# Ledger of designs, part 40: peptides against a protein of PDB entry 4HTP

Target 1, 231 residues: chain A of PDB entry 4HTP
Amino acid sequence: SQTVASHVPFADLCSTLERIQKSKGRAEKIRHFREFLDSWRKFHDALHKNHKDVTDSFYPAMRLILPQLERERMAYGIKETMLAKLYIELLNLPRDGKDALKLLNYRTPTGTHGDAGDFAMIAYFVLKPRCLQKGSLTIQQVNDLLDSIASNNSAKRKDLIKKSLLQLITQSSALEQKWLIRMIIKDLKLGVSQQTIFSVFHNDAAELHNVTTDLEKVCRQLHDPSVGLSD

## One batch from the design tools (peptide; aimed at target 1 P9)

Design b2_p21_2_s4 (made by RFdiffusion4, then SolubleMPNN; from b2_p21_2, 9 letters changed)
Fold by OpenDDE base, seed 3:
Structure b2_p21_2_s4 (fold): chain B 231 residues (1-231), chain A 21 residues (1-21)
Amino acid sequence: as target 1 above (231 residues)
Amino acid sequence: SKELEELRKKWEEKIKKFEEE
């Protein structure tokens, strides 16, 4: 069966997240998230117009927006140091060069951007002049690759982990990679709380999540913002 | 459907606009 996630470009999510991060006010942050969510729901309704009982939901996006709440997918086993080494290899960066050192020493302030400690931002600036391709991944494809990484981590298949990471990197813009890194590290730095995200999604979302700790169940049961838990 | 195509177009337009900013 077709899913909304199989149609939504990952770039659309990343651009939304970027706008949320750059917005100073809570209201603006909420607006950007709501617009993305509304677009998703509208597409869902159109896609499933003749199919009333579907399991498709906002879950594929929600698990990327709130990656710290992921329970279905096992640990990636990926840290900043691993990503740094991977980028150095893939981009053929000199090991003693400025960019390689920036990635490896991401905690040390090296410039005027104040990005010390934010590996994703440092990676973004290294990637930006080197990424010529537009991103081509859908949200579904991103999740499939992340599933592969987690599964192969559990199986201790480092070669297959690298393969999936390579696919993510080679099919993503610098901006998409910035957000992908943050999703993997599980820190999006959006400046909006989990509670706010849930409240915008559905009034009962936080409560249902607190009881079930099942993000998919929350997204599926509370897909319609007008239908509550007690209905 | 026409509706789905219009929605896809909107996503592409948003992405393009963002890239041009």
Scores: peptide ipSAE 0.472, ipTM 0.919, DockQ to the pose 0.060
OpenDDE base, seeds 1, 2, 4, 5: peptide ipSAE 0.440, 0.470, 0.455, 0.452; ipTM 0.910, 0.918, 0.915, 0.914

Design b2_p21_3 (made by RFdiffusion4)
Pose (drawn by RFdiffusion4):
Structure b2_p21_3 (pose): chain A 221 residues (1-106, 117-231), chain P 21 residues (1-21)
Amino acid sequence: SQTVASHVPFADLCSTLERIQKSKGRAEKIRHFREFLDSWRKFHDALHKNHKDVTDSFYPAMRLILPQLERERMAYGIKETMLAKLYIELLNLPRDGKDALKLLNYGDFAMIAYFVLKPRCLQKGSLTIQQVNDLLDSIASNNSAKRKDLIKKSLLQLITQSSALEQKWLIRMIIKDLKLGVSQQTIFSVFHNDAAELHNVTTDLEKVCRQLHDPSVGLSD
Amino acid sequence: DEEFEENRELWEQLLEEEKAK
């Protein structure tokens, strides 16, 4: 019943992605990712120490790190133009004001929102990766159910409980373009030697994370 | 509640150990 994702601050995933994006070289981008992945695996063993048929895996984090491969969630129905309106309303931004104009006259949208949010209010987030995933699930379902009001509420929960950095990365997760500077092939290869292959045949990110959870146990076994 | 806090602390320890390498 328990999950690694319920114990990991979304902020730690975001700080990892930030350092990855900021790194100039491939080796350094891989290092930052590998450290998070390795810690996730160590904590997985400690958490599920004496457990039986464990289905928990790196999937809750991997689906955010490779969001373009997201298949379980339907489309979010979220445009950068409506996030601008959501922030103007939420932050009580005067439309003649400098910050409102930056959002309206839209180095992607996530960065503009980052610069707007950084000097403001909350500096430390509270959500776990699991809670972020649960809320992204509600947004995708409410898009399918044509409930734009429930989408606004769920997105408001995500935004108001998160720091500027988490919001920058959350926006990128929803748009599905992280701009990390490291390829999907590279990310799969760091996770598991066989991961790129398994994804080719299955197109299934959760299956790959679960089946190839152990790096020393290959597809052949 | 205490067990959850302990798991959170363990996570931060493990992450810092990986960073220190």

Design b2_p21_3_s1 (made by RFdiffusion4, then SolubleMPNN; from b2_p21_3, 8 letters changed)
Fold by OpenDDE base, seed 2:
Structure b2_p21_3_s1 (fold): chain B 231 residues (1-231), chain A 21 residues (1-21)
Amino acid sequence: as target 1 above (231 residues)
Amino acid sequence: MEKEKELRELWKKLLEEERAK
């Protein structure tokens, strides 16, 4: 079955997240999120115009925006040190080189950017001159790869984990990888609260999530902003 | 492939329209 997520580039979610992060005011942050959400809903209506009973929802995007609320997939088993080593290998970075040391010592950056402790930002600057300018992955494909990583981590299949990570990395821009890393580490640093994200999505979203702790259920039941929990 | 391309173009159009507001 066709889903919105299968047609939405991951790059467009990342550009939205980047806009949110760069915005100083709460109102501007909300605006950027709303722009993406409204586009998603309009596209959903167009895609499913002839199908009234679909289970498709904002969930594929929401679980990437609020990765700390993920309950469907198990732990990735991926930390910054693992990613650092992977990038050094993949990019063939000299171990004693500046970029390799930046990745390994991400907690104490010597650079001009106040990115101390933010591995994703350090990775971004290393990747920017080395990676593709535009990625090719959809939101659905990103979720499929993340599902694969979690499943293989549970099964202790390290080789398959590496395979999925390599696919994510090689098909993503530096900007997309920055956000992907933050999704995996479960810290987006958007400067907007979970409650704000829920409030923009639907007035009843926070309440339903507090009761169910099921993000998919929240997205599906409250897909229509005009239909409340009591309806 | 053509339908997929059309849908991708529609998505881009919708997003651009929202960002232009």
Scores: peptide ipSAE 0.730, ipTM 0.958, DockQ to the pose 0.932
OpenDDE base, seeds 1, 3, 4, 5: peptide ipSAE 0.728, 0.727, 0.728, 0.727; ipTM 0.958, 0.958, 0.958, 0.958

Design b2_p21_3_s2 (made by RFdiffusion4, then SolubleMPNN; from b2_p21_3, 9 letters changed)
Fold by OpenDDE base, seed 2:
Structure b2_p21_3_s2 (fold): chain B 231 residues (1-231), chain A 21 residues (1-21)
Amino acid sequence: as target 1 above (231 residues)
Amino acid sequence: SKEEEELRKLWKELLAEERAK
């Protein structure tokens, strides 16, 4: 069956997250999230115009925006050091070179960007001049690949984990990879709280999540902002 | 497919419209 996530480019979620991160005020951050959310809901209505009983929801995007609340897929088993080594290999970076050292020593960078401890930002600047400028993955495809990584980690299939990671990397821009890394590490650094995200999504979202701890259920039951829990 | 391209176009338009408000 068709889903909104199968048609929404991952790049557009990433651009939204980038806008949120760059915004200084809470109001501006909320605005950018709301713009994406409202677009999603409008697209949902158009896509499912003739199918009113679908289970499609904002969940595919929400689980990437709030990766700490992920309960459906298990641990990825991926850390910054693993990604650093992968990038060095993939990009054929000299191990003693400037860029390789930036990735490996991300906790104490000597650069001018002030990104100490933020591996995703360091990776971004290394990737920017080296990778494709526009990604091709949809949100659904990203989630499918992340599912694969988690499943293969559970099964201890390291080669298949690498395969899925390479697919993510080779089909993503530097900006998309920045956010993908943060999703995997589960630290988006958006500057807005979980409560704020829930409040913008639906008035009853925080309450329902506190009770169920089920992000998919929250997104499905509270898909319509005008329909509350008590309705 | 043609349908997929049209839906992708629709999404882009919707997002652009929201960002333009």
Scores: peptide ipSAE 0.739, ipTM 0.966, DockQ to the pose 0.951
OpenDDE base, seeds 1, 3, 4, 5: peptide ipSAE 0.739, 0.738, 0.739, 0.738; ipTM 0.966, 0.966, 0.966, 0.966

Design b2_p21_3_s3 (made by RFdiffusion4, then SolubleMPNN; from b2_p21_3, 12 letters changed)
Fold by OpenDDE base, seed 2:
Structure b2_p21_3_s3 (fold): chain B 231 residues (1-231), chain A 21 residues (1-21)
Amino acid sequence: as target 1 above (231 residues)
Amino acid sequence: SAAEQELRRLWQELLAEERAQ
C-alpha cells in the first residue's frame, strides 16, 4: 500500500533527530521536530489527495521517535554486546584493536569524546570512516526490518535476525546506524520529553495515549492537528 | 520508477521548505 513512510528516507528522520539532540533549548528542539512533522503532513496530503479514509499516519515515524512506547512489535532481544560482536565481525576489526575494544568496553572511558556508556556514539565513530555516507533505506523499510528482527527473536531464529541486522547496517550511514542503535535499545537521548513530543504532534495526543496506550491510534485519530478528540 | 523519484523529490522539497522557515 502507498504510505508516506515508503517514500521518506530514514536518513531524513535521523538528520532531524540529530538536529534535535544537538539543540540546547527546548524551543529549538521543538522546531526541528515540527519541521519534520509538518513536512510529513503536507506530503501525506499530496500523496493521498484523491484517496479518502486512508489509515496512513505519522505512526511509522512516531514509533521510531518514541520506541519505548512500541507495543506492536515484540522485543528485539538485542543488546549492546551483541551489536559490538556483530560490528567486529562485519567490519573485520582486529579483536585486540582499538576499535574492537572500544565497542566491547563501551562503558569504560577510553577516549577524549566522553562518550562512555553511550554505545551508539562509540559505534558512530567506529563506523564513520567505514560506512556509506548516505543510506538508502526508507522509514518503511527500517520498520519492516525491525519487525522481522522482533518476529525472528520470538521464533528464536538467530540466523534470520542477523540477516536483517546486516541489511540495516550495510544500507545505512554511520549517522543512521547511530540512531538505529538508539531505537533498538529504546533510548534516543533527545533531551525532550515524551509529553513535549505529544504536545507538538497534537494538543490531545498525551490524553489519548494515556487512555489507550496505543501509539498508532493516537497518530491516526489525531492526524489532523485541527481536529480534536471531541469533534 | 519515475513516479517514485518524483515523490521522493517532492518530499525533499517539502522538508527543505520547512527547514528554511
Scores: peptide ipSAE 0.707, ipTM 0.959, DockQ to the pose 0.949
OpenDDE base, seeds 1, 3, 4, 5: peptide ipSAE 0.699, 0.704, 0.702, 0.701; ipTM 0.957, 0.958, 0.957, 0.958

Design b2_p21_3_s4 (made by RFdiffusion4, then SolubleMPNN; from b2_p21_3, 8 letters changed)
Fold by OpenDDE base, seed 2:
Structure b2_p21_3_s4 (fold): chain B 231 residues (1-231), chain A 21 residues (1-21)
Amino acid sequence: as target 1 above (231 residues)
Amino acid sequence: MEEEERLRELWRRLLAEEEAK
């Protein structure tokens, strides 16, 4: 079935998140999120013009923006140390080299950037000169791969976890990987609260989520910003 | 493939329009 997420590049979500993070003021951060959201809603209307009562919603994007609220997929079982080792292997980095040491010792970097403890940022700078300039994955594909990782973690299939991770990595830019890492670790560091994200999405979103704790239900029931919970 | 390309272009246009406001 057709979904908005199957047509939206993951790169565009990451670019939006990057703009939000770089913005200093709350108003500017909100603006960037709203721009992406409004584009999504307009695209939804165009895509589903002849189909009423679709279940498609902003959920595929929202669950990546608020990964700490994910309840559908199980734990990934992935930590920074695992990713560091994977990158060292994949990029064939010398074990005693500067870049390998940056990844392994991400908590105390010696670099000029104040990125101590932020593995995603450290990874970004290592990846930037080595990776594709533009990724090819859609939001749907990213979610499918993340679902696979979670499922295989539950099944203790380490080889299949690695396979899905490699697909994510090899088809993503350095910027996309930075954000993907933050999604997996469940800390985006956007500088806006969960409440702010919900308030921009829909006036009743925070309330509905507080009651249901179901992010998909929130996105589906409150898809139309003009239709409230009481309607 | 043509429809997929059309939809991809539509998305790009919609996003660009919102970012230009």
Scores: peptide ipSAE 0.698, ipTM 0.951, DockQ to the pose 0.961
OpenDDE base, seeds 1, 3, 4, 5: peptide ipSAE 0.693, 0.694, 0.696, 0.695; ipTM 0.950, 0.950, 0.951, 0.951

Design b2_p21_4 (made by RFdiffusion4)
Pose (drawn by RFdiffusion4):
Structure b2_p21_4 (pose): chain A 221 residues (1-106, 117-231), chain P 21 residues (1-21)
Amino acid sequence: SQTVASHVPFADLCSTLERIQKSKGRAEKIRHFREFLDSWRKFHDALHKNHKDVTDSFYPAMRLILPQLERERMAYGIKETMLAKLYIELLNLPRDGKDALKLLNYGDFAMIAYFVLKPRCLQKGSLTIQQVNDLLDSIASNNSAKRKDLIKKSLLQLITQSSALEQKWLIRMIIKDLKLGVSQQTIFSVFHNDAAELHNVTTDLEKVCRQLHDPSVGLSD
Amino acid sequence: TAAEELAEQEERIQAWHETTS
């Protein structure tokens, strides 16, 4: 019943992605990712130490790291133009004000929102990776159910409980373009030698994370 | 109830930070 994702602050995933994006070289981008992946695996073993048929995996984090491969969630129905309106309303931004104009006259949208949010209020987030996933699930379902009001509420929960950095990365997760500077093939190859292959045949991110959870156990076994 | 749940969440996060330390 328990999950690694319920223990990991979304902030730690975001700080990892931030350092990855900031790194100039491939080796350094891989290092930052590998450290998070390796810690996730060590904690998985400690958490599920004496457990039986464990289905937990790196999938809750991997689906955010490779969001373009997201299949389980339907479309979010979220445009950068409406996030601008949501922030103007939420932050009580005067429309003639400098910050409101930056959002309206839209180095992607996530960065503009980052610069707007950075000097404001909350500096430390509270959400776990699991809670972020649960809320993204509600947004996708409510888009399918044509409930734009419930989408606004769920997105408001995500935004107001998160730091500027988390919001920057959450926006990129929703738009599905992280701009990390490291390819999907590279990310899969760091996770598992066989991961790129398994994804080609299955197009199934959760299956790949679960089946190839152990790096020393290959597809052949 | 909400305070208890928050405390349990903080313990779970702390367990993660102990693994990464």

Design b2_p21_4_s1 (made by RFdiffusion4, then SolubleMPNN; from b2_p21_4, 12 letters changed)
Fold by OpenDDE base, seed 5:
Structure b2_p21_4_s1 (fold): chain B 231 residues (1-231), chain A 21 residues (1-21)
Amino acid sequence: as target 1 above (231 residues)
Amino acid sequence: SEKEKLEEQEKKIQSWRDIVS
């Protein structure tokens, strides 16, 4: 089936998130999110012009923006230490080298950037000179790989988890990996609240989520900003 | 083929870029 997520580069979401994070004011953060959302809705209308009843929605993006609200996908079982070890192996970093130690000791302030405790930022600077400049993954592909990781974690298939992680890493830029890490760890550090994200998406989104705790239902039922819960 | 899949994906991405540009 045709989905918007299968057309949207993961890089575009990451660029939006980066702009939101770098923005100082709430209004500017909201603007960047709204622009991405509006683009998504515009493309949805074009893609599904001849199809009135589609289940496609903003959910594939929303579940990456609000990963702490994920209820469909099971736990990844991935922590910062696992990612650190994976990167050291994948990038062939000397174990006693500066970059390996930065990843392993991410909580200790050793660098000039003041990124202590933010593994994703530390990883970004290690990856920036070593990774592709442009990623190739769509939002759909990222979600498929994350689904695979969660499923294989539940099944205790560590080898398959590693395989999916390697696909994510090798097909992503340093910036995309920064945000991917934050999605996996479930802390985006956007500086904007969940309530703000919901309010921009739809006026009734927070209410519907409070009742259902189902992010997909929220995105599907409230896809049209002009159609409310009572409609 | 993998080449065909990549080409199809690139067309999808281009269609997105064309509409949101």
Scores: peptide ipSAE 0.623, ipTM 0.933, DockQ to the pose 0.976
OpenDDE base, seeds 1, 2, 3, 4: peptide ipSAE 0.619, 0.623, 0.618, 0.619; ipTM 0.931, 0.933, 0.931, 0.932

Design b2_p21_4_s2 (made by RFdiffusion4, then SolubleMPNN; from b2_p21_4, 13 letters changed)
Fold by OpenDDE base, seed 3:
Structure b2_p21_4_s2 (fold): chain B 231 residues (1-231), chain A 21 residues (1-21)
Amino acid sequence: as target 1 above (231 residues)
Amino acid sequence: SLLEKLREQEEKIEQWRKIKE
């Protein structure tokens, strides 16, 4: 079946997240998120014009924006050190080289960017001159690959985990990979709270999530901002 | 056909881009 996520490029979510992160004020951060959400809802209405009762919702995007609330897929089993080693291998970086050491020692301040402790930012600068300028993945495809990683982690299939990671990396820009890393590590550093994200999505979202702890249910039941929980 | 499906996908992406702008 057709879903919004199957047509929305992952790059567009990442560019929105980038704008949110770079915005200093809460109001501007909220504006960028709201604009993306509104676009999503408009596209949903257009896509499902002749099918009013669908299960499609903002969930595929929301679970990437609030990855710490993920309950459907199991743990990835991926840490920064694993990603560092993977990038060193994939990019054929000299192990004693500057870029390899930056990835491995991401907690140590190096250079003028002040990105110490933020592995995703360190990775971004290493990847920027080495990756495609534009990715090709949709939000649905990203979620499918993440599902595969989690499933194979549970099954202890390291080879298949690597395969899915390779697909993510080879089909993503440096910017997309920065955000993908943060989604996997479950720390987006947006500078806006979970409560704010929920409040922008729907007035009753935080309450429903507190009761159900089901992010998909929240997105589905509160898809329409004008329809409340009590309605 | 596969080509038709690919074209439809690109058309939907374009529709999304127009909404986003």
Scores: peptide ipSAE 0.479, ipTM 0.885, DockQ to the pose 0.730
OpenDDE base, seeds 1, 2, 4, 5: peptide ipSAE 0.468, 0.469, 0.466, 0.477; ipTM 0.882, 0.882, 0.883, 0.886

Design b2_p21_4_s3 (made by RFdiffusion4, then SolubleMPNN; from b2_p21_4, 12 letters changed)
Fold by OpenDDE base, seed 3:
Structure b2_p21_4_s3 (fold): chain B 231 residues (1-231), chain A 21 residues (1-21)
Amino acid sequence: as target 1 above (231 residues)
Amino acid sequence: MEEEEKRRQQERIEQWREIKS
C-alpha cells in the first residue's frame, strides 16, 4: 500500500532537523517542526483522498525524530567505534591520518569547532568533502534498512548488517548521514524536549504515550489534531 | 508496468515538493 513515507525524501526530514537544531529559540524550533508536520498531513490527505480507512500515519517520521521511544525495532548493536571503523574502511582513510584519528578519538577536542563528544558532527565534517551532495533515500527506505539492521543484529548476521549500512551510507549525503548516525545512537540534540514534540503533534499525544508506550498508536489515533482521545 | 510505477512515484515526490514549498 502507498504511504506518505514512501514518497518523502529522507533529505527533507534531515533538512528540517538541521533547521530545528540551528534555531536558538523554542518558538522557532517548534515552527520548523510544525511546518514539516503540516506538510506531511496535507500530503497524507492528498495521497489518501479516496481512502478513509488507512493505517498510514506520521509514525515513520516520528520514530526517527524520537528514536529513544522506538519499541517495534530491536537494538541495532551499533556504537560510535563501530561506525568509525566502518567509515575508515569505506572511505579508505589512512589509519594514522587526521580524519581517521578524529573519528576514533571523537571524545577528545582536536579542533576549534567545539564538536568534541559529538560523533555525528565529526563524521559530518569528514564526510562532507567525500559524499554525494544529495541523497536518494525515502523515509520508508531508511526505516526498512534500519529494520534490516536490527533484525540482523538479533540474528548475529554481521555481513548483512554491513550490507544495509553500506546502502545507507552510499545513498546519503553528509548531512543525511549526520542525522542517521544520531538516529542510530538515539541522540538527536535538537534542543527541544520529547514533551514539546508531542505537544506540537497533538494535545493528547503525551498522555496517550504515557499510557500505551506505543508510538505508532499515538501517531495513528491522534493523526488528526482536531480529534481527541475522547472523540 | 515498472516505468509507469516509477513515473507515478516521481509525480508524488513532485507533489510533496510543491506542498512543502
Scores: peptide ipSAE 0.484, ipTM 0.883, DockQ to the pose 0.694
OpenDDE base, seeds 1, 2, 4, 5: peptide ipSAE 0.483, 0.482, 0.475, 0.482; ipTM 0.883, 0.883, 0.881, 0.885

Design b2_p21_4_s4 (made by RFdiffusion4, then SolubleMPNN; from b2_p21_4, 11 letters changed)
Fold by OpenDDE base, seed 4:
Structure b2_p21_4_s4 (fold): chain B 231 residues (1-231), chain A 21 residues (1-21)
Amino acid sequence: as target 1 above (231 residues)
Amino acid sequence: SQLKELQEQLEKIQKWYEIKS
């Protein structure tokens, strides 16, 4: 089926998240999120112009922006150490080399960047000179791959997990991988609260989520900002 | 087939950027 997420580059979401993170003020952070959301809604209206009863919503993006609230997808079974080892292997980094050690010991201060404890940032700097400049994945593809990882984790299919991870990694820029890692680890460090994200999305979003704890339901029922929960 | 799939994806992505412009 046609979905907005199948048209939206993951790179565009990541660039938006990057802008949000780098913004100092709450207002600027909100603006960047709102711009992405507005584009999504506009595209939705255009894509589904002749189809009024669709299940498509902002959910594919929302679940990546608020990964802590993910309830549909089960655990990935992926930790920083696993990713570190994978990157060392994939990038053919010397095991005793500086970059390998940075990845493995990401909690230890390693330099002037002040990225200690943030694996995604450590990975970013290692990946930046080694990866492609722009990824090719859509939001739908990213979610499909993440679904695959979670499913295969439940099924204890480690080889298939690795396959999906490699696909994510090899088709993503360093910046996209930074955010992908944060999505997997479920810590985006945006500097904006969940409440703010919900408030920008829809006035009733926080309330509906508090009751249902269902992000997809929130995104579907409150897709139109002008239509309230009680309408 | 792989090339066709890539082409279709690129077309979808292009439509998104057209909306954002």
Scores: peptide ipSAE 0.554, ipTM 0.910, DockQ to the pose 0.981
OpenDDE base, seeds 1, 2, 3, 5: peptide ipSAE 0.549, 0.551, 0.541, 0.549; ipTM 0.909, 0.909, 0.907, 0.911

Design b2_p21_5 (made by RFdiffusion4)
Pose (drawn by RFdiffusion4):
Structure b2_p21_5 (pose): chain A 221 residues (1-106, 117-231), chain P 21 residues (1-21)
Amino acid sequence: SQTVASHVPFADLCSTLERIQKSKGRAEKIRHFREFLDSWRKFHDALHKNHKDVTDSFYPAMRLILPQLERERMAYGIKETMLAKLYIELLNLPRDGKDALKLLNYGDFAMIAYFVLKPRCLQKGSLTIQQVNDLLDSIASNNSAKRKDLIKKSLLQLITQSSALEQKWLIRMIIKDLKLGVSQQTIFSVFHNDAAELHNVTTDLEKVCRQLHDPSVGLSD
Amino acid sequence: SEEEEEQTTWWEELIEETEEE
């Protein structure tokens, strides 16, 4: 019943992605990712130490790191133009004000929002990776259910409980373009030698994370 | 970096506390 994702601050995923994006070289981008992946694996063993048929895996984090491969969630129905309106309303931004104009006259949208949010209020987030996933699930379902009001509420929960850095990365997860500077093939190859192959056949991110959870155990086994 | 050290320490502590359970 328990999951690694319930114990990991979304902030630690975001700080990892930030350092990855910031790194100039491939080797450094891989290093930052590998450290988070390796810690996730060590904690997985400690958490599920004496457990039986464990289905937990790196999937809750991997689906955020490779969001373009997201299949389980339907479309979010979220445009950068409406996030601008959501922030103007939420932050009580005067429309003649400098910050409101930056959002309205839209180095992607996530960065503009980052610069707007950085000097403001909350500096430390509270959400875990699991809670972020649960809320993204509610947003995708409410888009399918044509409930734009419930989408606003769920997105408000995500935004108001998160730091500027977490919000920058959350936006990018919703738009599905992280701009990390490291390819999907590279990310899969760091995770597992066989991961790129398994994803080609299955097109199934959760299956790949679960089946190839152990790096020393290949597809042949 | 100091940030990396703090995150590593946080992981180590989370794992240790979980093993003590």

Design b2_p21_5_s1 (made by RFdiffusion4, then SolubleMPNN; from b2_p21_5, 11 letters changed)
Fold by OpenDDE base, seed 1:
Structure b2_p21_5_s1 (fold): chain B 231 residues (1-231), chain A 21 residues (1-21)
Amino acid sequence: as target 1 above (231 residues)
Amino acid sequence: SKEEEELREKWKKKIEEIESL
């Protein structure tokens, strides 16, 4: 079945997240998220106009925006050090070179950018001159690859984990990879709270999540912002 | 911003394409 996520480029989500991160004020951050969400809902209505019983929802995007609330996927088993080593290998970076050392020692302030401790930002600057300008992945495809990584981690299939990671990396821009890394590490650094994200999504979202701890259920049951839990 | 407008236009076009089917 067709989903909204199968039609939305991952780049569009990343661009929205980038705008949210760059915005200083809470109101601007909320505006960017709301605009993306409203567009998603409008597209959903158009896509499913003749289909009343669909399970499609904002969940594919929400689970990437709030990755710390992921309960469906098993753990990825991926840390910054693993990603650093993978990038060094993939990009054929000299092990004693500046870029390799930046990735491996991401916690140590080495540069003027103030990005110490943020592996995703350090990776972004290393990747920017070396990666595609435009990615080709949809939100659905990103989720499929992340599902594969989690499944293969559970099965201890390291080779297949690497394969899926390579697919993500080779089909993503530097900006998309920055956000993908943050999704995998489960820290987006958006500057807005979980409560704020839920409140913008639906007035009852925080309450329903507190009771169910099921992000998919929250997204499905509260898909329509005008229909509450008591309706 | 120009980037925001471009994103909105992309969504608009996608919606229009689906509605025309």
Scores: peptide ipSAE 0.357, ipTM 0.859, DockQ to the pose 0.972
OpenDDE base, seeds 2, 3, 4, 5: peptide ipSAE 0.331, 0.322, 0.194, 0.223; ipTM 0.849, 0.850, 0.732, 0.730; seed 4 fails the geometry check

